# Designs tried in a protein design run: peptides against a protein of PDB entry 3EFO. Part 18

Target 1, 262 residues: chain A of PDB entry 3EFO
Amino acid sequence: SQLADLYKSCETDALINFFAKSAFKAVLHQPLKVIREILVNQTAHMLACYRKNCASPSAASQLILPDSMKVLPVYMNCLLKNCVLLSRPEISTDERAYQRQLVMTMGVADSQLFFYPQLLPIHTLDVKSTMLPAAVRCSESRLSEEGIFLLANGLHMFLWLGVSSPPELIQGIFNVPSFAHINTDMTLLPEVGNPYSQQLRMIMGIIQQKRPYSMKLTIVKQREQPEMVFRQFLVEDKGLYGGSSYVDFLCCVHKEICQLLN

## One batch from the design tools (peptide; aimed at target 1 Y50 I64 L250 H254)

Design b1_p25_1_s1 (made by RFdiffusion4, then SolubleMPNN; from b1_p25_1, 9 letters changed)
Fold by OpenDDE base, seed 1:
Structure b1_p25_1_s1 (fold): chain B 262 residues (1-262), chain A 25 residues (1-25)
Amino acid sequence: as target 1 above (262 residues)
Amino acid sequence: GDILITFDENGEPLPEDLEKLEVTY
């Protein structure tokens, strides 16, 4: 059917770019609460329509996602939790305006990375490989106290270090003997020159390539104050200002679909 | 094919189903 073909042709990255720009345009003359509700409704209606008209029958206890839209919910939730769509007083007007303007000019690839960052386990680097390590889901549950992770969203780059990070890696990256000696005020990694350091720098370079913005590097130690900023980019977790986790959002969408169809 | 996410009696999605929704780059 034409409708089935339409869903097959959908590209989540294009959709989220469209929804983001539409929502951020609407911010100028519609209440934020209304905009958020519209986004949720649109998500639910699209998926409800698919379930009704395209999908094979399944139990009501199951959420059905077409393959082309399987990651739409996570991106939509990230959009909903963006500071531009939040009315919390803790978020400055300037910050909201800044991010709004950024997204309004982003291409499809840029907005995709912006809303869902890459989180890479740097402690697993293979110095003999030129490939990026496999990304992990953007959740605290995927971090480890023994690990080192690089997060990038096209605008910011964070190097997160667990409190029990391997001393040999710390030495390799920072040329210091221990976690406690790492200077978190630096915005550039030192030129240590060993294979691991060079590999990390290469990876950072690859991530920076083809991005329209130069990403600032922030070194983050676990359990220190700046980690709070880092955690804001773990987008699958519950938001700092009341935003839903990915799991919570999936539940919400499922319930909404059920209500629409029953 | 379609991705199916099953919700248990407590309304929570099955962990194995959530794995199907991992973002790739």
Scores: peptide ipSAE 0.685, ipTM 0.964, DockQ to the pose 0.872
OpenDDE base, seeds 2, 3, 4, 5: peptide ipSAE 0.681, 0.678, 0.681, 0.680; ipTM 0.963, 0.963, 0.963, 0.963

Design b1_p25_1_s2 (made by RFdiffusion4, then SolubleMPNN; from b1_p25_1, 11 letters changed)
Fold by OpenDDE base, seed 1:
Structure b1_p25_1_s2 (fold): chain B 262 residues (1-262), chain A 25 residues (1-25)
Amino acid sequence: as target 1 above (262 residues)
Amino acid sequence: GDILIEFDENGKPKEEDLEKLEITY
């Protein structure tokens, strides 16, 4: 059917880019609450239509996602949790305006990375490999006190260090004896020159490659105050200002779909 | 094919099903 073909050809990254720009344009004329409701409704309606007309029959208790849209919910939730669409007094108008303008000019690849960052376990690096380590889900549950992680969203780059991160890696990256000696005010890694340091720098270079903006590096120590900023980019978790976790959003979408089809 | 997400007794998606929702970079 034509409808089935439409879903098969759907490009979620392009769709999210479109929804983001449409929503960010709408903020100039419509209340934020209305915009958020529209986005949720559109998500539910698209998936409900698929379940009704395209999907194979399954239990009502299950959520059905077409393969082409399997990551639509997570990106949609990230969009909903963006500061531009939040009505919180803690968020300045300047910050809203800045991020709005950035997204309005982003291409499909840029917005994809912006809304869902890459989170890489750097402590697992193979110094003999030219491949990036496998990314993990952007959630605190995927971090470890013994680990070192690199997060990038196209605008910012964070190097997060667990309190129990390996001293040998600390020495390799920063040329200091321990976690406590790391200076978090630095925005550049030192030229240590060992294979691990070189590999990390190479990875950072790959991430920066083909990105329109130069990403500033922020060093983050676990349990220090600046970690709060880093946690804002763990987009699958519950937001600081009341935004839903990815899990909660999936539940919400499922319930809305069921209501539409009952 | 289609991705099916099952919910547990607490109304939360099963972890094994969440793993099906892989993110591409």
Scores: peptide ipSAE 0.655, ipTM 0.958, DockQ to the pose 0.783
OpenDDE base, seeds 2, 3, 4, 5: peptide ipSAE 0.649, 0.648, 0.651, 0.652; ipTM 0.957, 0.956, 0.957, 0.958

Design b1_p25_1_s3 (made by RFdiffusion4, then SolubleMPNN; from b1_p25_1, 10 letters changed)
Fold by OpenDDE base, seed 2:
Structure b1_p25_1_s3 (fold): chain B 262 residues (1-262), chain A 25 residues (1-25)
Amino acid sequence: as target 1 above (262 residues)
Amino acid sequence: GDIRLTFNENGEPLEEDLEKLEVTY
C-alpha cells in the first residue's frame, strides 16, 4: 500500500530534525506544556496509524515499530528533555535561547548527534586497530567503575573516569600515577606520546571531524560534583529536571497508542 | 521487518526487545 511504502521510506534522523525545529519555532507562540503534549501525541498517532493500517495483527500488550522508526521514540524523548522545552527555573533564558538557535540551524546529522550523544568505551581501545570502539547506549547502566568513557554530542566532549579506572590507562592518558592526581580543571589532554594516548587523540580527532563547532573537553571523575553535568547527557536515563527515562517513555507511548486504537 | 516490544505484567518492556532499539550511526 501507499501508506506502507511511506513508512518504509521514513528516516528517523530527518523526522527528529523536523520535529525539533517545528517545536522550537512553536516555543515563541505556544506554552511549553502544549508543545510537549503535541510531540507525544504526534509520536503516538504516527505509530498508531502504522499499527492499524500497515502492521500485521499483534497482541495489545506489544508495541509495534516499523524498522525505519525503531529509534524514533528515544530521539523524541531526548527532544522532550531538551532545556528548550523544559519549564524549569534552573534553566536560564539565555541557555534556552542559545540552544534553540543552535538546533534551528542544525542539519540532520548534527541534530542526530546532538540529541543522542556518542558514548565510547575508551578503556577497550585497541592500539593496533584503526577502527573506533563500538558505541554503547547512553545510560549509567553501561558505565563501569573500572572503565573510561568518552562522550560527545557535537558541542561538548566529556572524558569520564571510573573510580577504579586502571592506573596504567590513567598514566597513559594523563601521565599521573593515580586517579586522585588527575586534574579535572584541564581542558586539553597532555601530549604523553605513548600508543594509547595517541590512539585516544586520534579518536577524539575523528569525532571532531566535520563537526561545525570545536567541542570543549571536560574531564569528569566518578563521584565528584561535576559528574552530575555528565550524567545529564546519559539521555536514556531519567532526566535531572523531571524528564522520563527511555523505558518510561516507551511505556507512555504504548499506553497512548492503546488509547487511540481502543 | 517490524520491531515488537513485549510488555510484561508490570508494564515493563522485555530487555531482549529493548536491545533491538539501539541507536546506530
Scores: peptide ipSAE 0.652, ipTM 0.960, DockQ to the pose 0.865
OpenDDE base, seeds 1, 3, 4, 5: peptide ipSAE 0.650, 0.649, 0.650, 0.652; ipTM 0.960, 0.960, 0.960, 0.960

Design b1_p25_1_s4 (made by RFdiffusion4, then SolubleMPNN; from b1_p25_1, 9 letters changed)
Fold by OpenDDE base, seed 1:
Structure b1_p25_1_s4 (fold): chain B 262 residues (1-262), chain A 25 residues (1-25)
Amino acid sequence: as target 1 above (262 residues)
Amino acid sequence: SDILIRFDENGKPLPEDLEKLEVTY
């Protein structure tokens, strides 16, 4: 059917770019609450239509997603949790305006990375490999106190270090004896020159490659105050200002779809 | 093919099904 073909040809990254720009344009004329409701409704209606007209029969207790849209919900939730769409007094008008303008000019690839950052386990690096380590989901549950992680969203780059991160890696990256000696005020990694340091720098370079903005590096120690900023980019978790976790959002979407089809 | 997400008794998605929804780069 034509409808089935439409869903098969759907590109989630393009949809998110479109929805983001549409929503960020709407903030100039409509209340934020209304915009958020529209986005949720659009998501539910798209998926309900698929279930009704395209999907194979399945139990109502299950959520059905076409392969082409399997990551649409997570990106949509990230969009809903963006500061531009949040009605919180803690968020300045300047910050809203800044991020709004950035997204309005982003291409499809840029907005994809912006809304869902890349989180890489750096402690698992193979110094003999030119490949990036496999990314993990953007959630605190995927971090470890023994690990070192690199997060990038196209605008910012964070190097997160667990309190029990390996001293040999600390020495390799920072040329200091221990976690406590790391200076978090630095925005550049030192030129240590060992294979691990070189590999990390190469990875950072690859991430920066083809990005329109130069990403500033922030060093983050676990359990220190600046970690709170880092946690804002763990987009699958519950937001600081009341935004839903990815799990909660999936439940919400599922319930909405069921209501539409009953 | 379709991705099916099952929910447990508490209305939460099964972890093994949630893994199907990971973002790829």
Scores: peptide ipSAE 0.687, ipTM 0.964, DockQ to the pose 0.844
OpenDDE base, seeds 2, 3, 4, 5: peptide ipSAE 0.682, 0.679, 0.682, 0.686; ipTM 0.963, 0.964, 0.963, 0.964

Design b1_p25_2 (made by RFdiffusion4)
Pose (drawn by RFdiffusion4):
Structure b1_p25_2 (pose): chain A 259 residues (1-239, 243-262), chain P 25 residues (1-25)
Amino acid sequence: SQLADLYKSCETDALINFFAKSAFKAVLHQPLKVIREILVNQTAHMLACYRKNCASPSAASQLILPDSMKVLPVYMNCLLKNCVLLSRPEISTDERAYQRQLVMTMGVADSQLFFYPQLLPIHTLDVKSTMLPAAVRCSESRLSEEGIFLLANGLHMFLWLGVSSPPELIQGIFNVPSFAHINTDMTLLPEVGNPYSQQLRMIMGIIQQKRPYSMKLTIVKQREQPEMVFRQFLVEDKGGSSYVDFLCCVHKEICQLLN
Amino acid sequence: SHVALDMSDHEVLEEQASELLDEFL
């Protein structure tokens, strides 16, 4: 009967999986604007209820989120930015219908990765003694012109290359000497390499391990290349609203529920 | 337990949100 126990026991990934499927089923029944509004308001409602009933007294300038829901807003914003709930500019209806379908079948492990892609820094890789590098936030702010990154959501795998990308690596991986020497349209498996091209292929394998679909590798050269598609998977950035924007929005309506 | 984010200043909010996500990862 206590609300504190309800919240202390929640799981964001499980909640996100439900909201996603619930919203994706509703796409075949209601205006998308109506669906997104329900999502945002339900999110503000859950948090406003916690604020007025469980949270110890705190200043109004603060937005209070339970531990169980620390990252719920960031994922909810990812769902709202997703092409299934978004619109016309680019992204075919065939792509929307397809992604809408893929999510309807997903388990928690799949939906967590699908809505928050895994960004791995490759240029800072520890050689032959690895075990998959620490992940980095899904934002451009964590990319470096000197860096090479791996981004996966379970369906797509992007190998991102910066302009000032170390030629040493571009050689040990693409067997070619320089950055401008790589052709994106040749997105096939590169072998050779003794320390790195192997350590990279090792982590590309470990990532695919638990994943049902074999991911489509897409190489991205930084500055003005296909990168436009890649930027979509940096879900923390604006690309809908950014993570911070959405947070700023939820607080407004939580306050509107004046308490 | 819970996390409180300061909504009074945008830069502070950005830093606190960044720290929260870094702890998450």
Fold by OpenDDE base, seed 2:
Structure b1_p25_2 (fold): chain B 262 residues (1-262), chain A 25 residues (1-25)
Amino acid sequence: as target 1 above (262 residues)
Amino acid sequence: SHVALDMSDHEVLEEQASELLDEFL
């Protein structure tokens, strides 16, 4: 059917780009709460329509996602949790305005990265490898106290250090003897010159490639106050200021779909 | 084609949802 073909042709990244721009434009004349409700409703409506008209019959207890929209929920949740749509005390009005304007000009690839950051376990780096480490899920559950992670969303870059991160890696990256000696006020990594430092800088360079803006680097120590800001980029987790976890959002969408189809 | 997530069991859902996202990382 034409409708089935339509869903096959839909791409989540394009949809999110569209919804983000639409929502961010609406911020100027609609309450944030209303905008978020509309986004949830639209998501539920699209999926309900698919379930009703395109998918084979299935149990009501199942959430049916077309292949083209498998990751639509997670990205939609990321959009809903974004500081432009969900005000957070740690984010200034100017910053929100800035991000809003940036997203309005973002292409599909840029917005995809912006809403779902890349999180890399750099503590697992092989200095002999030319490959980037495999990205992990943007969730606290994927972090480790012994680990060091690099997070990037096209605008910001965070280097997160676990409280038990290896001293040798700390020495390699910062040229300091321990976690306690790391200065989180720095915005640039020192030129240590060892293979590990060089590789990390290379990775950071690769991530920066093809990005329209230079990403600001923030050094984050686990359990320090600035970590709270970092945790907001762990977009699959429950937010501190009303944002749902990925799984909770799935439940929310499913509930609304059921209501639409009953 | 489509994916079906079991919404009746939270543990199953978490697993399925996780597996789904792993495919795109």
Scores: peptide ipSAE 0.693, ipTM 0.968, DockQ to the pose 0.933
OpenDDE base, seeds 1, 3, 4, 5: peptide ipSAE 0.679, 0.692, 0.682, 0.681; ipTM 0.966, 0.968, 0.966, 0.967

Design b1_p25_2_s1 (made by RFdiffusion4, then SolubleMPNN; from b1_p25_2, 8 letters changed)
Fold by OpenDDE base, seed 5:
Structure b1_p25_2_s1 (fold): chain B 262 residues (1-262), chain A 25 residues (1-25)
Amino acid sequence: as target 1 above (262 residues)
Amino acid sequence: SSVLLDMSDREKLEEQLEALLDESL
């Protein structure tokens, strides 16, 4: 059917771009609480429509997602947890305005990366490989004290180092003997020149490629004060200001779908 | 094609979601 074809053709990245811009525009004239409710409502309506018109019959206890939207709820939850839509007094109007303006100008690919950053395990790099390391889920649960991770969201780039990062990798990247010797005030990696350093620089270059903004590099040591800023980019986590887990969000959406169809 | 998530069992749901997200993200 035409409707079925429509759902098949839908792209999560395009949808989240649309919803983000719509919501961020609405911030100017609607309460944040209302905007968040509208986003949830729109999500529920889309999925309810699919269940009613496109999906095969299933138990009411099941949530049915079209393949094209199987990760839409994840991105939607990330959008809902964005500082622009949070009603927290500790978030300044200027910060909200700044991020709002940025997103309003983003293309589909840009907003996708912004709302769900890339998190790459740099400690697993193969210097002989031409491929980027496989990204991991953007959550603290995927970090390790022994690991080194690169996070990028199109605006910021972070190099996170676990407290037990391999000394040989630290030497390779920073040309210092240990974790303690790393200077976190630097915004550029040193030109060490070894294969590992070159590979990392290449990866950073690839990530920067085709991005409209130059991403400033921030070096982050685990358990140091600046790590708290980094943690805000782990979008699957609740974050500093809280918010619904993905599971909780899905439950909320499912309940609303059931209400719409019953 | 559709993805079916069992919302009646939280543990199962979490497992399904982990698998789904690992595959998709």
Scores: peptide ipSAE 0.638, ipTM 0.956, DockQ to the pose 0.890
OpenDDE base, seeds 1, 2, 3, 4: peptide ipSAE 0.626, 0.623, 0.625, 0.619; ipTM 0.955, 0.954, 0.955, 0.953

Design b1_p25_2_s2 (made by RFdiffusion4, then SolubleMPNN; from b1_p25_2 with H2S H10R E15K A17L S18E F24A)
Fold by OpenDDE base, seed 3:
Structure b1_p25_2_s2 (fold): chain B 262 residues (1-262), chain A 25 residues (1-25)
Amino acid sequence: as target 1 above (262 residues)
Amino acid sequence: SSVALDMSDREVLEKQLEELLDEAL
């Protein structure tokens, strides 16, 4: 059907870009609560329409997603938890205004990365490979105390270090003997010159390529105060200031779909 | 085609999401 073809042609990244710009424009004239409710409502209506008109019959206990929108809910949840739509006390009015303006000018690729960061397990690097490591989901559950992770969202870059990260990797990256010796005030990695260091620098370079803004590097140690800032970018997790986890958001959307179709 | 998520069982859902999102992201 024509409607089925429409759903097949829709791309999640384009939809999120559109919804983000629409919502961020509305911030100037509508209460944040109303804007968030509209976004959830729109999500539920789109999926309800698909279930009603395009999908095969299924049990009410199932959430049906068209293939083209199978990751739409996770991105929508990221949008809903953004500081522009969900005010946080640590975020100033100026910062919210700045982020709003940035998103209003972002293309599809930029906004996708902005709302859902890349999280790369650096501790698994193959120094003989030129390929980027496979990204993991942005959740605390994917971190490990023994791991080292690089996170980037187009504006910020973080290097997260577990408390039990391998000393050999720490030596390779920072040229220091242990986790305790790492200086988190630095914004640049030292040029150690070994294959692992070179590979990491190459990866960071690739991530920076074709991005409109230069990402400043922040080094974060697990269990130190700055880690709390890093954790805000683990967008699938429950937020500190009212943002839902991805799973909770799915439940919310499913509930609303059921209400629409019952 | 479409994806069906089981919303009645959290454990099943989490497994489905792991497979889905690891592939898609």
Scores: peptide ipSAE 0.661, ipTM 0.962, DockQ to the pose 0.887
OpenDDE base, seeds 1, 2, 4, 5: peptide ipSAE 0.660, 0.656, 0.658, 0.657; ipTM 0.962, 0.961, 0.961, 0.962

Design b1_p25_2_s3 (made by RFdiffusion4, then SolubleMPNN; from b1_p25_2 with H2S H10R A17V S18E E19A F24A)
Fold by OpenDDE base, seed 3:
Structure b1_p25_2_s3 (fold): chain B 262 residues (1-262), chain A 25 residues (1-25)
Amino acid sequence: as target 1 above (262 residues)
Amino acid sequence: SSVALDMSDREVLEEQVEALLDEAL
């Protein structure tokens, strides 16, 4: 059917790009709450339509996602939780305006990374390997007090340090004896010159490669105040300022779908 | 094809979500 073909042709990254730009344009004329409601409604309508017209019969207790949209909800939730649509006190009006303008010009790949960051376990680096460590999902559950993680979303780069980060890695990266000695005000890593430091710098370079904007590095210590900002980039988790967890968002979407179909 | 998530059991849902996102992201 025409509808079936439409859903098959849909790409999540393209859809998110479209919805993001549409929503961010709407910010100029509509309240944020209304915009968020519209996005949720649109998501529910798309999925309800699929369930009604394209999907095989299934229990009402199931949320059915077409393969092309199997990860649409997670990105949609990321969009809904973005500081442009969900104001956060730690984000200035100017910063939100800046991000809005940037997203309006982003391509599909850029917006995808922007809404769902890349989170890399740096503490697992093999200095002999030329491969990047495998990214982990953007959730606190993937962090470790013993770990060091690099987060990047195309605009910002964070180096998160667990309170129990290995001293040898701290020494290797920062040339200081302990976690407490790390200066979080620095925006550049020192050139220590050891293999680990070099590898980390290489990784950072690779991440920066082909990105249209230079990402500023922010060093974040676990349990310090700036970590709260970092945690907002863990987009799967429940936000401090009204953003839902991904699972909760799915429940919300499912509820709305059921309402549409009943 | 399509993916079905069980919305009736939170634990099952979380497991399904984990598997889905681990594969896709």
Scores: peptide ipSAE 0.725, ipTM 0.971, DockQ to the pose 0.921
OpenDDE base, seeds 1, 2, 4, 5: peptide ipSAE 0.716, 0.717, 0.720, 0.710; ipTM 0.970, 0.970, 0.970, 0.969

Design b1_p25_2_s4 (made by RFdiffusion4, then SolubleMPNN; from b1_p25_2, 8 letters changed)
Fold by OpenDDE base, seed 2:
Structure b1_p25_2_s4 (fold): chain B 262 residues (1-262), chain A 25 residues (1-25)
Amino acid sequence: as target 1 above (262 residues)
Amino acid sequence: GYVALDMSDRAVLEEQLEALLDEAL
């Protein structure tokens, strides 16, 4: 059917870009609560329409996602949890305004990265490999106290260090003997010159490539206060200030879909 | 094609999501 073809041709990244720009534009004229409700409603309607018109009959207990939109809810939830729409107190008005303006000019690739960051397990680096480590999902569940992770969203870059990060890696990256000696005020990694350090710098360089803005590096130690800022970028998790986990969001969307179809 | 997620059980859902998202992201 024509509708089926339409859904097949849809691209999640393009949709998110569109919804983000639409929502961020609306911030100037509508309450944030209304904007968020509209986004959820639009998501539900889109999926309800597909279920009704394009998908084979299925149990009401199932959430049907077209292949082209199988991760749309993830990104939509990320959008909903963005500081522009949630107005988290830890984010200044100026920062929100800045992010809003940036998103308004972002292309599809940029916005996708912005809303769902790359989270790379740096502690698993193969210094002999030219390949980037496989990204893990942006959730605390994917972090390890023994691990070191690099997070980037096109605007910010975080190097997160577990409390039990290997001393040898710490030495390799920072040229200090232990976790406690790491200076979190630094915004640049030292040029230690070993293969691991070089590889990390290369990765950071690759991530920075084709990004319109230079990402400032923030060093984050687990269990220190700045980690709270970092955790806000773990977009699949439940937020501290009204954001839902992805699972909870899906449940919410599903409920609304059922209401639309019943 | 489409993906069907079982929403009736949270544990099942989480498992399905793990598989889906690990593949897609």
Scores: peptide ipSAE 0.649, ipTM 0.960, DockQ to the pose 0.908
OpenDDE base, seeds 1, 3, 4, 5: peptide ipSAE 0.648, 0.646, 0.646, 0.649; ipTM 0.960, 0.959, 0.959, 0.960

## One batch from the design tools (peptide; aimed at target 1 K70)

Design b1_p26_1 (made by RFdiffusion4)
Pose (drawn by RFdiffusion4):
Structure b1_p26_1 (pose): chain A 259 residues (1-239, 243-262), chain P 26 residues (1-26)
Amino acid sequence: SQLADLYKSCETDALINFFAKSAFKAVLHQPLKVIREILVNQTAHMLACYRKNCASPSAASQLILPDSMKVLPVYMNCLLKNCVLLSRPEISTDERAYQRQLVMTMGVADSQLFFYPQLLPIHTLDVKSTMLPAAVRCSESRLSEEGIFLLANGLHMFLWLGVSSPPELIQGIFNVPSFAHINTDMTLLPEVGNPYSQQLRMIMGIIQQKRPYSMKLTIVKQREQPEMVFRQFLVEDKGGSSYVDFLCCVHKEICQLLN
Amino acid sequence: EEHHEELEEYVDETLEELAEEREEEE
């Protein structure tokens, strides 16, 4: 009968999986704007209820989120940015209908990765003694012109290359000497390489391991290349609203529920 | 697990920055 126990026991990934499927089923029944509004208001409602009933007294300038829901807003914003609940500019209806379908079947492990892609820094990789590098937030702010990154959501795998990308690596991987020497349209498996091209293929394997679909590898050269598609998967950035924007929005309506 | 913890910290830091900005506006 206590609300504190309800919140202390929640699981964001499980909640996100439900909201996503619930919203994706509703796409075949209601205006998308109506669906998005229900999502945002339900999110503000859950948090406002915790604020007026469980949270110890705190200043109004603060937005209080339970531990169980720490990253719930970030993921909810990712759902709202997703092309299924978004619109016309680019992204075919065939792409939307397809992704809408893929999510309807997903388990928690799949939906977590689908809505928050895994961004791995590759240029800072520890040689032959690896075990998959620490992940980095899904934002352009964590990309470096000197860096090479791996981004995966379970369906797509992007190998991102910066402009000042170390030629030592571009050689040990693409067997070519320089950055401008790589052609994106040749997105096939590169072998050779003794320390790195192997350590990279090692982590590309470990990533695919638990994943049902074999991912489509897409190489991205930084500055003005196909990168436009890649930017979509940096879900923390604006690309809908940014993570911070959404957070700013939820607080407004949480306050509107004046308490 | 470590990445999730880092993300939680980042959420806390963002919240603290927003609270300070709001206080300055007031």
Fold by OpenDDE base, seed 1:
Structure b1_p26_1 (fold): chain B 262 residues (1-262), chain A 26 residues (1-26)
Amino acid sequence: as target 1 above (262 residues)
Amino acid sequence: EEHHEELEEYVDETLEELAEEREEEE
């Protein structure tokens, strides 16, 4: 009963914030591999305890997550894939140090967006609506070559354009005739003045207003070299440098839970 | 709050997919 109450009162978002800060502090005196192993073990242990003490009898093959900790694995995987813990070679030492320091001071709300970005299908915008488009999962599988997507993590904002993005939208956003004419060196969208451009700018403004830091805009064309940087923010996908996909991570955690319960 | 709710939906979708895959393998 006491354990059940503990899990019911568990705030996963706060836990992730705590784990992130603890791990980032530990980087100063422990090997990265050890830190990652500890995080995985803690995740498996918490979920195993729930399964053993709180969950109804079920098949061992079934992964059962409590409602209060439902999002713990996905955030944990994002944390494990962060450049501070993976030490990716494409990220400079200065950038890694900067991110570490930022997270150490982040509140719960900021850390949520930082670890799992918001990805919005901009090509579906209704210029007559004031509502934000529904976010999609941060995975390449959710992108479309015909689509335009906005990604934000509280520090950076990316506008990703598919190779087959509608010319009308390109003209509306950039005032250029085609995909090939888009200048990716710009950090601000031009003030074109049409309804679509205004709506996009409004959305970007809304996203920015909720965050303490001014997000730098990066325009990314599909299949160009800078897209590799963008893909690193698709946190559900398999990483290039040892990071697991979300699905693979869940399978790994499930296996560990089963081992703990046997 | 909205972001958290959306994420929960994604988790649910993933769990459903995994459950289906396991049933097919058994």
Scores: peptide ipSAE 0.358, ipTM 0.792, DockQ to the pose 0.531
OpenDDE base, seeds 2, 3, 4, 5: peptide ipSAE 0.353, 0.204, 0.362, 0.342; ipTM 0.787, 0.626, 0.791, 0.778; seeds 3, 4, 5 fail the geometry check

